# Ledger of designs, part 21: peptides against a protein of PDB entry 4U39

Target 1, 302 residues: chain A of PDB entry 4U39
Amino acid sequence: SIKVIGVGGGGNNAVNRMIENEVQGVEYIAVNTDAQALNLSKAEVKMQIGAKLTRGLGAGANPEVGKKAAEESKEQIEEALKGADMVFVTAGMGGGTGTGAAPVIAQIAKDLGALTVGVVTRPFTFEGRKRQLQAAGGISAMKEAVDTLIVIPNDRILEIVDKNTPMLEAFREADNVLRQGVQGISDLIATPGLINLDFADVKTIMSNKGSALMGIGIATGENRAAEAAKKAISSPLLEAAIDGAQGVLMNITGGTNLSLYEVQEAADIVASASDQDVNMIFGSVINENLKDEIVVTVIATG

## One batch from the design tools (peptide; made by RFdiffusion4, then SolubleMPNN)

Design b1_p27_4_s4
Fold by OpenDDE base, seed 4:
Structure b1_p27_4_s4 (fold): chain B 302 residues (1-302), chain A 27 residues (1-27)
Amino acid sequence: as target 1 above (302 residues)
Amino acid sequence: MKKTLIYIVAKSKEELRKKLEEAAKKQ
């Protein structure tokens, strides 16, 4: 089974966005120290952590409180994660609960033998230096606790959105990028296809790989597949080029008019930008809601 | 309903091309 755990406010907003976009074949778990915020989750499984420590009043933006809250609730987290083959841990780094609890939850998932993938955000620079410093500590702890860590630099989202985009929409776009990172992988495993992906191949690419890079490209029109693939490999979300990556996960999602030729063209572009000896998993997904749009997601590991 | 068209696992660019060509011949 695949489990997606949203940790703290940002992680739970991302999980809500995943549920709203009908990301299928995954179990959703919402984790928070704030009982009122947890009640707003759309997840079927809701877990309050650190009930004795925090009394449901949250972590007060302190990562050490978030960490201790997850440690207090270790047995409950273990039981909720039991039998998972894969666990996604999603959080906004820089806060109390997400920053402190997400590494503890990730370590519990890994110790249970699940393939553990972190998908987290760095705070925007405008959220202040304190949040950036807290996020750096949380990201370091996540890197040790997961098999693969995808870090989304929120400041790079400002390069993709219009300059007049309200601050609230920039946060919604961060939640959407978190969704795309989880969905890009989960759709490859959980979506029934003509050819089932062996979970062993996913483990080979993602196990003990440390930091991963994520690129997204979206396009429409006659050259949409090639354009989307080029945008993905040159995405502002990529902190580096994918040419040194030992493993690549590629998802191409299109409408009912997605052709095998478009799929081949996009895959050839991404493969050409990757290492010569790259281990690549490629998947094509039909989403009737995309109509003429193609979305290419690239995750580079190693 | 989301449907997957093709999954390809490849260990090289050459293997990827071969598997894509094989998939194209089956459609």
Scores: peptide ipSAE 0.221, ipTM 0.779, DockQ to the pose 0.824
Fold by OpenDDE base, seed 2:
Structure b1_p27_4_s4 (fold): chain B 302 residues (1-302), chain A 27 residues (1-27)
Amino acid sequence: as target 1 above (302 residues)
Amino acid sequence: MKKTLIYIVAKSKEELRKKLEEAAKKQ
């Protein structure tokens, strides 16, 4: 089974966005120290952590409170994660609960033998230096606790949105990028296809790989596949080129008109930009909600 | 309903190309 666990406010916003977009084949778990915020979750499983420590009042933007809250609730977290083959831990770094609890939850998932993938955001620079410093500590702890860590630099989202984009829309786009990171991988495993992906191949590419880079490309029109692939490998979300990556996960999602030729064209572009000896998992997904759009997601590991 | 068309696992660019060509022959 695949479990997605949203930790704190940002993680739970991302989980809500995943549920709203009908990401199938995954179980959703919402974790928070704030009981009122947790009630707003759309997840089937809702877990309040640190009930004794925080009395449901949240972590007060303190990562140490988030950490201790997860430690207090360790047995409940273990029970909720039990039997998962794969666990996605999603959080917005820089806050109290997400920053402190996400590494503890990730370690619990890893200790249970699940393939543990972190998908987290760095705060925007405008959220202030304190959040950035707290996020750096949380990301370091996540890197030790997961098999693969995808870090989304929120400031790079500002390069792909209009300059006049309201702050609330920039946060919604961060939640959407978190969704795309989880869904790009989960659709490869959980979506029924003509050819089933062996989960052992996913484990080979993602186990103990540390930090991963993520690129996204979206395009429409006649050359949409090539344009989407080129945008993915040159994405502002990539902190480095993918040419040195030992592993690549690629998802090509299109509407019912997605052709095998378009799939091949996009795959060839991404492969050409990757290492010669790259281990690549490629999947093509039909999303009936996409009309003329192609979405290419690239996750580079190693 | 989301449907997956093709999955390809490749350990090289050449293996990827070969598997894509094999997939194209099956359609």
Scores: peptide ipSAE 0.173, ipTM 0.741, DockQ to the pose 0.827
Fold by OpenDDE base, seed 5:
Structure b1_p27_4_s4 (fold): chain B 302 residues (1-302), chain A 27 residues (1-27)
Amino acid sequence: as target 1 above (302 residues)
Amino acid sequence: MKKTLIYIVAKSKEELRKKLEEAAKKQ
């Protein structure tokens, strides 16, 4: 089974966005120290952590409170994660609950033998230096607790959106990028295909790989597959080029008009931008809600 | 409608091409 855990405000917003977009084949768990915020979650499983420590009033933007809250609730987290083959831990880093609790939850998942993937955001520079420093500590702790860590630099989202995009829309786009990171991988595993993916191949690419890079490309029109692939490998979300990556996961999502030729063209572009000896997992997904759009998600590991 | 998901694990461009060709024959 695949479980997605949203941790704190940002993680819960991302989980809500995943549910709203009908990401299938995964179990959703919302984790928070704030009981009022947790009640707004759309997740089937809602877990209040640190009830004794915080009394449901949240972590007060303190990562140490978030950490202690997860430690207090360890047995509940273990029971919620039991039997998962894969666990996604999603959080907005820089806050109290997400920054402190996400590494503890990730370690619990890993200790249970699940393939543990972190998908987290760095705060925007405008959120201030304190949040950036807290996020750096949380990301460092996540790196030790996961098999693969995808870090989304929120400042790079400002390069994808219009310069006049309101601050609120920039946060919504961060939630969408978190969604795309989880969905891009989960769709490869959870959806039955003409060729079944062996979960062992996913483990080979993602187990103990540390930090991973994520690129997203969206395009329409006659060359949409090639354009989406080129946008993915040159995505502002990539902190580096994928040319040195030992492992690549690629998802191509299109409408019912997605052709095998378009799929091949996009895969060839991504494979050409990767290492010669790259271990590549490629998946194509049909989303009937996509009209003429193709979405390419690339996750580079190693 | 059957969501046609094609998954290909490839260690080379040549393997990728071969598996895509095999997938095309199964459609």
Scores: peptide ipSAE 0.157, ipTM 0.731, DockQ to the pose 0.626
Fold by OpenDDE base, seed 1:
Structure b1_p27_4_s4 (fold): chain B 302 residues (1-302), chain A 27 residues (1-27)
Amino acid sequence: as target 1 above (302 residues)
Amino acid sequence: MKKTLIYIVAKSKEELRKKLEEAAKKQ
């Protein structure tokens, strides 16, 4: 089974966005120290952590409180994650609960033998230096606790949205990018009727790989597949080029008119931009809500 | 050799069948 665990406010917002977009084949768990915020989660499983420590009042933007809250609730977290083959841990780094609890939860998932993938955000620069410093500490702790860590630099989202985009929409786009990171991988694994996906191949690409890069490309029109692939490998979300990546996961999502030729063309572009000996998994997903758009998601590991 | 694993992801058995039949006709 695949479990997605949203940790703290940012992680739970991302989980809500995943549920709203009907990401299939995954179980959703919302974790928070704030009981009121947790009640707003759309997840079926809701877990309050650190009830004794925090009394449900949240972590007060302190990562050490978030950490201790997860440690207090270790047995409950273990029970909720038990039997998962894969665990996505999603959080907004820089806060109290997400920054402190997400590494503890990730380590619990990894110790249970699940393939553990972190999908986290760095805060926007405008959220201030304290959040950036707390996020850096949380990201470092996540890197040690996961098999693969996807870090989304929120400041790079400002390069892909309109300059007039309201701050609230920039946060919604961050939640959407978190969704795309989880869904791009989970759709390859969890979609019923997938032919020849061995979960062992996913494990080979993602196990003990440390930091991963994520690129997204969207295009329409006649050359949409090639354009979307080129946008993905040159995405502002990529902190580096994918040319040295030993592993690549690619998802190409299109409407009902997505052709095998378009899938091959996009895959060839991504493979050509990757290492010569790259282990590449790519999948095509049909989304009936996409008209003429193609979305390419690239996760580069190694 | 680059091991490119091609996975056709379909939301339904009918969609999968259609995409496989389309892929098989183009090979």
Scores: peptide ipSAE 0.095, ipTM 0.611, DockQ to the pose 0.094

Design b1_p27_6_s1
Fold by OpenDDE base, seed 1:
Structure b1_p27_6_s1 (fold): chain B 302 residues (1-302), chain A 27 residues (1-27)
Amino acid sequence: as target 1 above (302 residues)
Amino acid sequence: MKIKGLGVGKTAKEAIANMKESFLKNQ
């Protein structure tokens, strides 16, 4: 089974966005120290952590409180994660609960033998230096606790949105990018088809790979596949080129009109930006909601 | 939602070839 755990406010916003976008074949778990915020989760499983420590009042933007809250609730987290083959841990780094609890939850998932993937954001620079420093500590702890860690640099989202985009929309876009990172992987594993991805191949690409890079491209029109692929490999979300990666996972998602030609064209572009001797997973997914849109997600590991 | 094609390989060429084959089988 695949489990997605949203940790703290940002992680739970991302999980809500995943549920709203009907990300299939995954179980959603919302984890928070704030009981009121947790009640707003759309996840089926809602877990309050650190109830004794925090009394449901949240972590007060202190990562040590988030950490201790997850440690207090270890047995509950273990029970919620039991039997997962894969665990996505999603959080906004820089806060109290997400920064402190996400590494603890990730370690619990890994210790249970799940393929553990972190999908986390760095805070925007405008959220202040304290959040950036807290995020750096949380990301460091996540690297040790996961098999693969996708870190989304929120400041790079500002390069793909309109300059007049309200701050609240920039946060919603961060939640959407977290969704795309999880969905780009989970759809290849959990989406029904005539050919299923062997979970062993996913493990080969994602186990003990450390930091991963993610690029996203979206396009419409006649050249949409090539445009989406070019945008993905040149995505501002990529902190580096994908050429040095040991593994590449590509998802091309389109409407019912997604052609073999488009899939090939997009795959050839991503392949041309990758090393020749890289373990690759290429998936094409039909999503009827996309109509004329193509979404290319590239994840580079290792 | 449905998977239309899937390709795994140790090279881009192999992965793309497998994806093409799978896509055609899913027509």
Scores: peptide ipSAE 0.460, ipTM 0.913, DockQ to the pose 0.909
Fold by OpenDDE base, seed 3:
Structure b1_p27_6_s1 (fold): chain B 302 residues (1-302), chain A 27 residues (1-27)
Amino acid sequence: as target 1 above (302 residues)
Amino acid sequence: MKIKGLGVGKTAKEAIANMKESFLKNQ
């Protein structure tokens, strides 16, 4: 089974966005120290952590409180994650709960033998230096606790969105990018199809890979596949080129009109931007909601 | 939502070939 665990405010917002976008074949778990915020989760499983420590009042933007809250609730986290083959741990880094609890939760998932993937955001620079420093510590702790860590640099989202985009929409876009990172992988594994991806192949690409890069491209029109692929490999979300990655996972999602030619064209572009000896997983997914859009998600590991 | 094609390979060429075959089988 695949479990997606949203940790703290940003993680819970991302999980809500995943549920709203009908991300299939995954179990959702919302974790928070704030009981009021947790009540707003759409997840089936809602877990308040650190109830004794925080009394449901949240972590006060302190990662050490988030960490201790997860440690207090270790047995509950273990029970909720038990039997997962794969666990996505999603969080906004820089806050108290997400930054402190996500590494603890990830370690619990890994210790249970799940393939543990972190999908986390680095805060915007405008959120201030304190959040950036807290996020750096949380990301470092996540890297040790996961098999693969996707870090979304929120400042790079500002390169994708219009300059007039309200701050609240920039946060919604960060939640959407978290969704796209989880969905881009989970759809290849959990989406009902005639061909199931061997979970062993996913493990080969994602086990003990450390940091991973994510690129996303979206396009419409006649050259939509090529444009989406080019946008994905040149995505501002990529902190580096995908060249030299040991593993690449590519998801090509389109409407019912997605052609084999478009899938090939997009795959050839991503392949040409990758090392020749790279382990690759390519998936093509039909999403009836995309109509004329193609979404290319590239995850580069190693 | 449906998977139309999956391709795994130790090379891009192999992965793409497997994906194409998979896609054709799922039409």
Scores: peptide ipSAE 0.400, ipTM 0.888, DockQ to the pose 0.901
Fold by OpenDDE base, seed 4:
Structure b1_p27_6_s1 (fold): chain B 302 residues (1-302), chain A 27 residues (1-27)
Amino acid sequence: as target 1 above (302 residues)
Amino acid sequence: MKIKGLGVGKTAKEAIANMKESFLKNQ
């Protein structure tokens, strides 16, 4: 089974966005120290952590409180994650709960033998230096606790949205990018097909790979496949080129009109931007909601 | 949602070839 665990406010907003987009074949778990915020989760499983420590009042933007809250609730986290083959841990780094609890939850998932993937955000620079420093500590702890860590630099989201985009919409776009990172992987594993991806192949590409880069491209029109692929490999979300990656996961999602030619064209572009001796998983997914859009997601590991 | 093609390989060429074969089988 695949489990997606949202940790703290940002992680739970991302999980809500995943549920709203009908991401299939995954179980959703919401974790928070704030009981009121947790009640707003759309997840089937809701877990309050650190109830004794925090009394449901949240972590006060202190990562040490978030950490201790997850440690207090270790047995409950173990029970909720038990039997997962894969666990996505999603969080907004820089806060109290997400920054402190996400590494503990990730380690619990890994110790249970799940393939553990972190998908986390760095705070925007405008959220202040304290959040950036807290996020750096949490990201360091996540790297040790996961098999693969995707870090989304929120400041790079400002390069893909309109300059007049309200601050609230920039946070919603961060939640959407977290969704795209999880969905780009989970759709390859959990979506029904005549040929299913072997989970062993996913483990080969994602197990003990450390940091991963994610690029996303969206396009419409006659050259939509090539444009989406070019946007993905040149995505502002990529802190580096994908050329040195030991593994690549590529998801090409389109409507019912997605052609083999378009899939090939997009795959050839991503392949040409990658090393020749790289383990690759390519998936093509039909999503009826995309109509004329193509979405290319590239995840580079190693 | 439906998977239309999957390809795994140690090279891009192999992965793309397997994806094409899978895609054609899912038509």
Scores: peptide ipSAE 0.378, ipTM 0.885, DockQ to the pose 0.904
Fold by OpenDDE base, seed 5:
Structure b1_p27_6_s1 (fold): chain B 302 residues (1-302), chain A 27 residues (1-27)
Amino acid sequence: as target 1 above (302 residues)
Amino acid sequence: MKIKGLGVGKTAKEAIANMKESFLKNQ
């Protein structure tokens, strides 16, 4: 089974966005120290952590409180994650709960033998230096606790969105990028098909790989596949080129009109940007909601 | 949602070939 655990405010917003976009084949768990914020989650499983420590009042933007809250609730986290083959841990780094609890939850998932993937954001620079420093510590702790860590640099979202985009929309786009990172992987594993992905192949690409890069490209029109693929491999979300990656996971999602030619064209572009000896998983997914849009997601590991 | 094609390979060429074959089988 695949579980997605949203940790703290940012992680729970991302989980809500996943549920709203009907990301299928995954179990959603919302974790927070703030009981009022947790009540706003759309997840079926809602877990308040650190009830003794925080009394449901949240972590006060302190990562150490978030950490201790997860440690207090270890047994409940273990029970919620039990039997998962794969666990996505999603959080906005820089806060109290997400920054402190997400590494603890990730370690619990890994210790249970799940393939553990972190999908987390760095805060925007405008959120201030304190959040950036807290995020750096949380990301470092996540890297040790996961098999693969995808870090989304929120400042790079500002390169993709209009300069006039309201701050609230920039946060919503960060939640959407978190969704795309989880969905880009989970759809290849959890979506029904005639040929299921061997989970061993996913483990080969994602187990003990450390930091991963994520690129996303979206396009419409006649050259949409090529444009989406080019945008994915040159995505502002990539902190480096994908050419040195030991593994690549590519998801090409389109509407019912997605052609084999388009899938091939997109795959050839991503392959050409990758090492010749790279382990690759290519998936093509039909999503009827995309109509004329193609979304290419590239995850580069190693 | 439905998977149309899936390809795994130790090389890009192999992964793409397997994906194409899978895509054709899922038509």
Scores: peptide ipSAE 0.350, ipTM 0.871, DockQ to the pose 0.903

Design b1_p27_8_s2
Fold by OpenDDE base, seed 4:
Structure b1_p27_8_s2 (fold): chain B 302 residues (1-302), chain A 27 residues (1-27)
Amino acid sequence: as target 1 above (302 residues)
Amino acid sequence: MKKIKFFLVARSREELRAGFEAARAAL
């Protein structure tokens, strides 16, 4: 089974966005120290952590409180994650609960033998230096606790949105990018296809890989597949080029008019931009809600 | 909704190409 665990406010907003976008074949778990915020989750499974420590009043933007809250609730987290083959841990780094609890939850998932993937954000620079420093500590702890860690640099979202985009929409786009990172992988496993992906192949690419890079490209028109693939490999979300990546997960999502030729063209572009000996998992997904749009998601590991 | 999902696991560009050729022959 695949479980997606949203940790703290940002993680729970991302989980809500996944549920709203009908991301299928995953179980959703919402975790928070704030009981009122947790009640607003759309997840079926809701877990309040650190109830004795925080009394449901949240972590006060302190990562040490978030950490201790997850440690207090370890047995409950173990029970909720038991029997998962794969666990996505999603959080906004820089806060109290997400920054402190996400590494603890990730370690619990890994110790249970699940393939553990972190999908987390760095705060925007405008959220202040304190959040950036807290996020750096949380990201460092996540790297040790996961098999693969995708870090989304929120400041790079400002390069892909309109200059007049309201601050609230920039946060919503960060939640959407978290969704795309989880969905890009989960759709490759959980969606029934003409050819099923072996979960062993996913484990080979994602197990003990440390930091991963994510690129997203969207295009329309006659060359949409090539354009979307080129945008994905040159995405501002990539902190580096994918030319040294030993493993690549690629998802191409299109409408009912997505052709095998477009799929091949996109895959050839991504493979050509990767290491010569790259292990690539490629998947195509049909989304009937996509008309003429193609979305390419690239996750580079190693 | 029959999400047509096509997967290729390729360890090389050659395997990727061969996978697409096999998929074309099966369609």
Scores: peptide ipSAE 0.148, ipTM 0.769, DockQ to the pose 0.701
Fold by OpenDDE base, seed 2:
Structure b1_p27_8_s2 (fold): chain B 302 residues (1-302), chain A 27 residues (1-27)
Amino acid sequence: as target 1 above (302 residues)
Amino acid sequence: MKKIKFFLVARSREELRAGFEAARAAL
């Protein structure tokens, strides 16, 4: 089974966005120290952590409270994650609960033998230096606790959106990028394809790889597949080029008019931008809502 | 030779069939 666990406010917003976009074949778990915020989750499984420590009032933007809250609730977290083959841990870094609890939850998932993938955001620079410093500590702890860590630099989302985009829409786009990172991988595993992907191949690419890079490209028109692939490998979300990446996960999502030629063209572009000996897993996903749009998600490991 | 594993995911049996027929016609 695949489990997606949203940790704290940002993680729970991302999980709500995944549920609203009907991401199938995954079980959703919402974790928070704030009981009122947790009640707003759309997840079937809702877990309050650190009930004795916080009394349901949240972590007060302190990562050490988030950490201790997850440690207090270890047995409940273990029971909720038990029997998962794969666990996605999603959180906004820089806050109290997400920053402190997400590494503890990830370590619990890894200790249970699940393939553990972190998908987390760095805070925007406008959220202040304190959040950036807290996020750096949380990301370091996540890197030790997961098999693969995808870090989304929120400031790079501002390069994709209009300059006049309201702050609330920039946070919604961060939640959407978190969704795309989880869905880009989960669709390859959870959705029945023409040729079933062996989960052992996913484990080979993602187990003990440390940091991964994620790029997203979207395009329409006659050359949409090539344009989407080129945008994905040059995405502002990439902190480095994917040149030398030994493992690549690629998702090509299109409407019902997605052709095999378009899938091949996009795959060839991404493979050509990667290491010569790259181990590439790619999937094509049909989404009727995309019509003429193609979305290419690239996750580079190693 | 780069080992590219192709995985076509379709939401319907009809889309799956169309994707497979397209794959067979192009391979």
Scores: peptide ipSAE 0.056, ipTM 0.687, DockQ to the pose 0.103
Fold by OpenDDE base, seed 5:
Structure b1_p27_8_s2 (fold): chain B 302 residues (1-302), chain A 27 residues (1-27)
Amino acid sequence: as target 1 above (302 residues)
Amino acid sequence: MKKIKFFLVARSREELRAGFEAARAAL
């Protein structure tokens, strides 16, 4: 089974966005120290952590409180994650609960033998230096606790949105990018294909790989597959080029008119931008809500 | 909805190409 655990406010917003977009084949768990915020979750499983420590009043933007809250609730987290083959831990780094609890939850998932993938955001620079420093500590702890960590630099989202984009829309786009990272991988595993992906192959690419880069490309028109692939490998979300990436996960999502030729063209572009000996898993997904749009998600490891 | 999902695992560009050829032959 695949579980997605949203940790703290940002993680829970991302999980809500995943549920609203009908990301299938995953179980959703919302975790928070704030009981009022947790009540707003759309997740089937809602877990208040650190009830004794925080009394449901949240972590007060303190990562140490978030950490201790997850440690207090370890057994409950273990029970909720038990039997998962894969666990996505999603959080907005820089806060109290997400920053502190996400590494603890990730370690619990890993100790249970799940393939543990972190999908987290760095705060925007405008959220202030304190949040950036807290996020850096949380990201460091996540790297040790996960098999693969995808870090979304929120400041790079400002390069893909209009310069006049309101702050609230920039946060919504961060939640959407978190969704795309989780969905890009989960779709590969959870949706039956004409060729079934062996979960062992996913484990080979993602197990103990540390930091991963994520690129997203969207295009329409006659060359949409090639354009989407080129945009994905040159995505502002990539902190580096995918050249030398030993492992690549590629999701190509299109409408009912997505051709095998388009899938091949996009895959060839991504493979050509990767290491010569790249271990690549690609998947094509049909989404009827995508008319003429192709979305390429690339996750590069190694 | 037949979500026609093609997966190919390729350990090389050559395996990728061969996998697409096999997928085309199976369709």
Scores: peptide ipSAE 0.180, ipTM 0.784, DockQ to the pose 0.678; fails the geometry check
Fold by OpenDDE base, seed 1:
Structure b1_p27_8_s2 (fold): chain B 302 residues (1-302), chain A 27 residues (1-27)
Amino acid sequence: as target 1 above (302 residues)
Amino acid sequence: MKKIKFFLVARSREELRAGFEAARAAL
């Protein structure tokens, strides 16, 4: 089974966005120290952690409280994760619960033998230096606790949205990018296709790879596949080029009119931008809601 | 309902191309 765990406010917002976008074939778990915030989750499984420590009042933006809350609730987390083949741990780093609890939850998932993937955000620079420093510590701890860690630099979202985009919409876009990171992988595994992905191939690309980069490209029109692929490999979300990547996961999502030619064209562009000996997994997904839009998600590992 | 229309694992650019050729021949 595939489990997606949203940890703290940002992680739970991302999980809500995944549920709203009908990300299929995954079980959702919302984890928080704040009981009131947890009640707003759309996840089937809602877990309050650190009930004794926090009394449901949240972590007070302290990562050490988030960590201790997850440690207090270890047995409950283990039971919720039991039997998962893959676990996505999603969080907004820089806060209390997400920053502190996400590494603990990730380690629990890994110790249970699940392929453990972190999909986390760095805070925007405008959230202040304290959040950036807390996020850096949490990301370091996540890197040790996961097989693959996708880190989304929120400041790079400001390069892909309009300059007049309200702060609230920038956070919603961060939730959407977290969704795209999880969905880009989960759709390849959980969605029935003509050829099913062997989970062993995913393990080969994602197990013990450390940090991964994610690029997203969206386009419409006649050259939409090529344009979306070019945007993905040059995405502002990429902190580096993918040319040295030992593994690439590519998702090409389009409407019902998505052609095999478009899939090939996009895959050839991404493969051409990758290492010559890259292990590439790609999948094409039909989403009837996209109409004329193509979305290319590239996850580069190694 | 979301469907995977096509899936391929390739360990090289050559394998990728061969996979698409095989897929086109099977369709």
Scores: peptide ipSAE 0.149, ipTM 0.764, DockQ to the pose 0.845

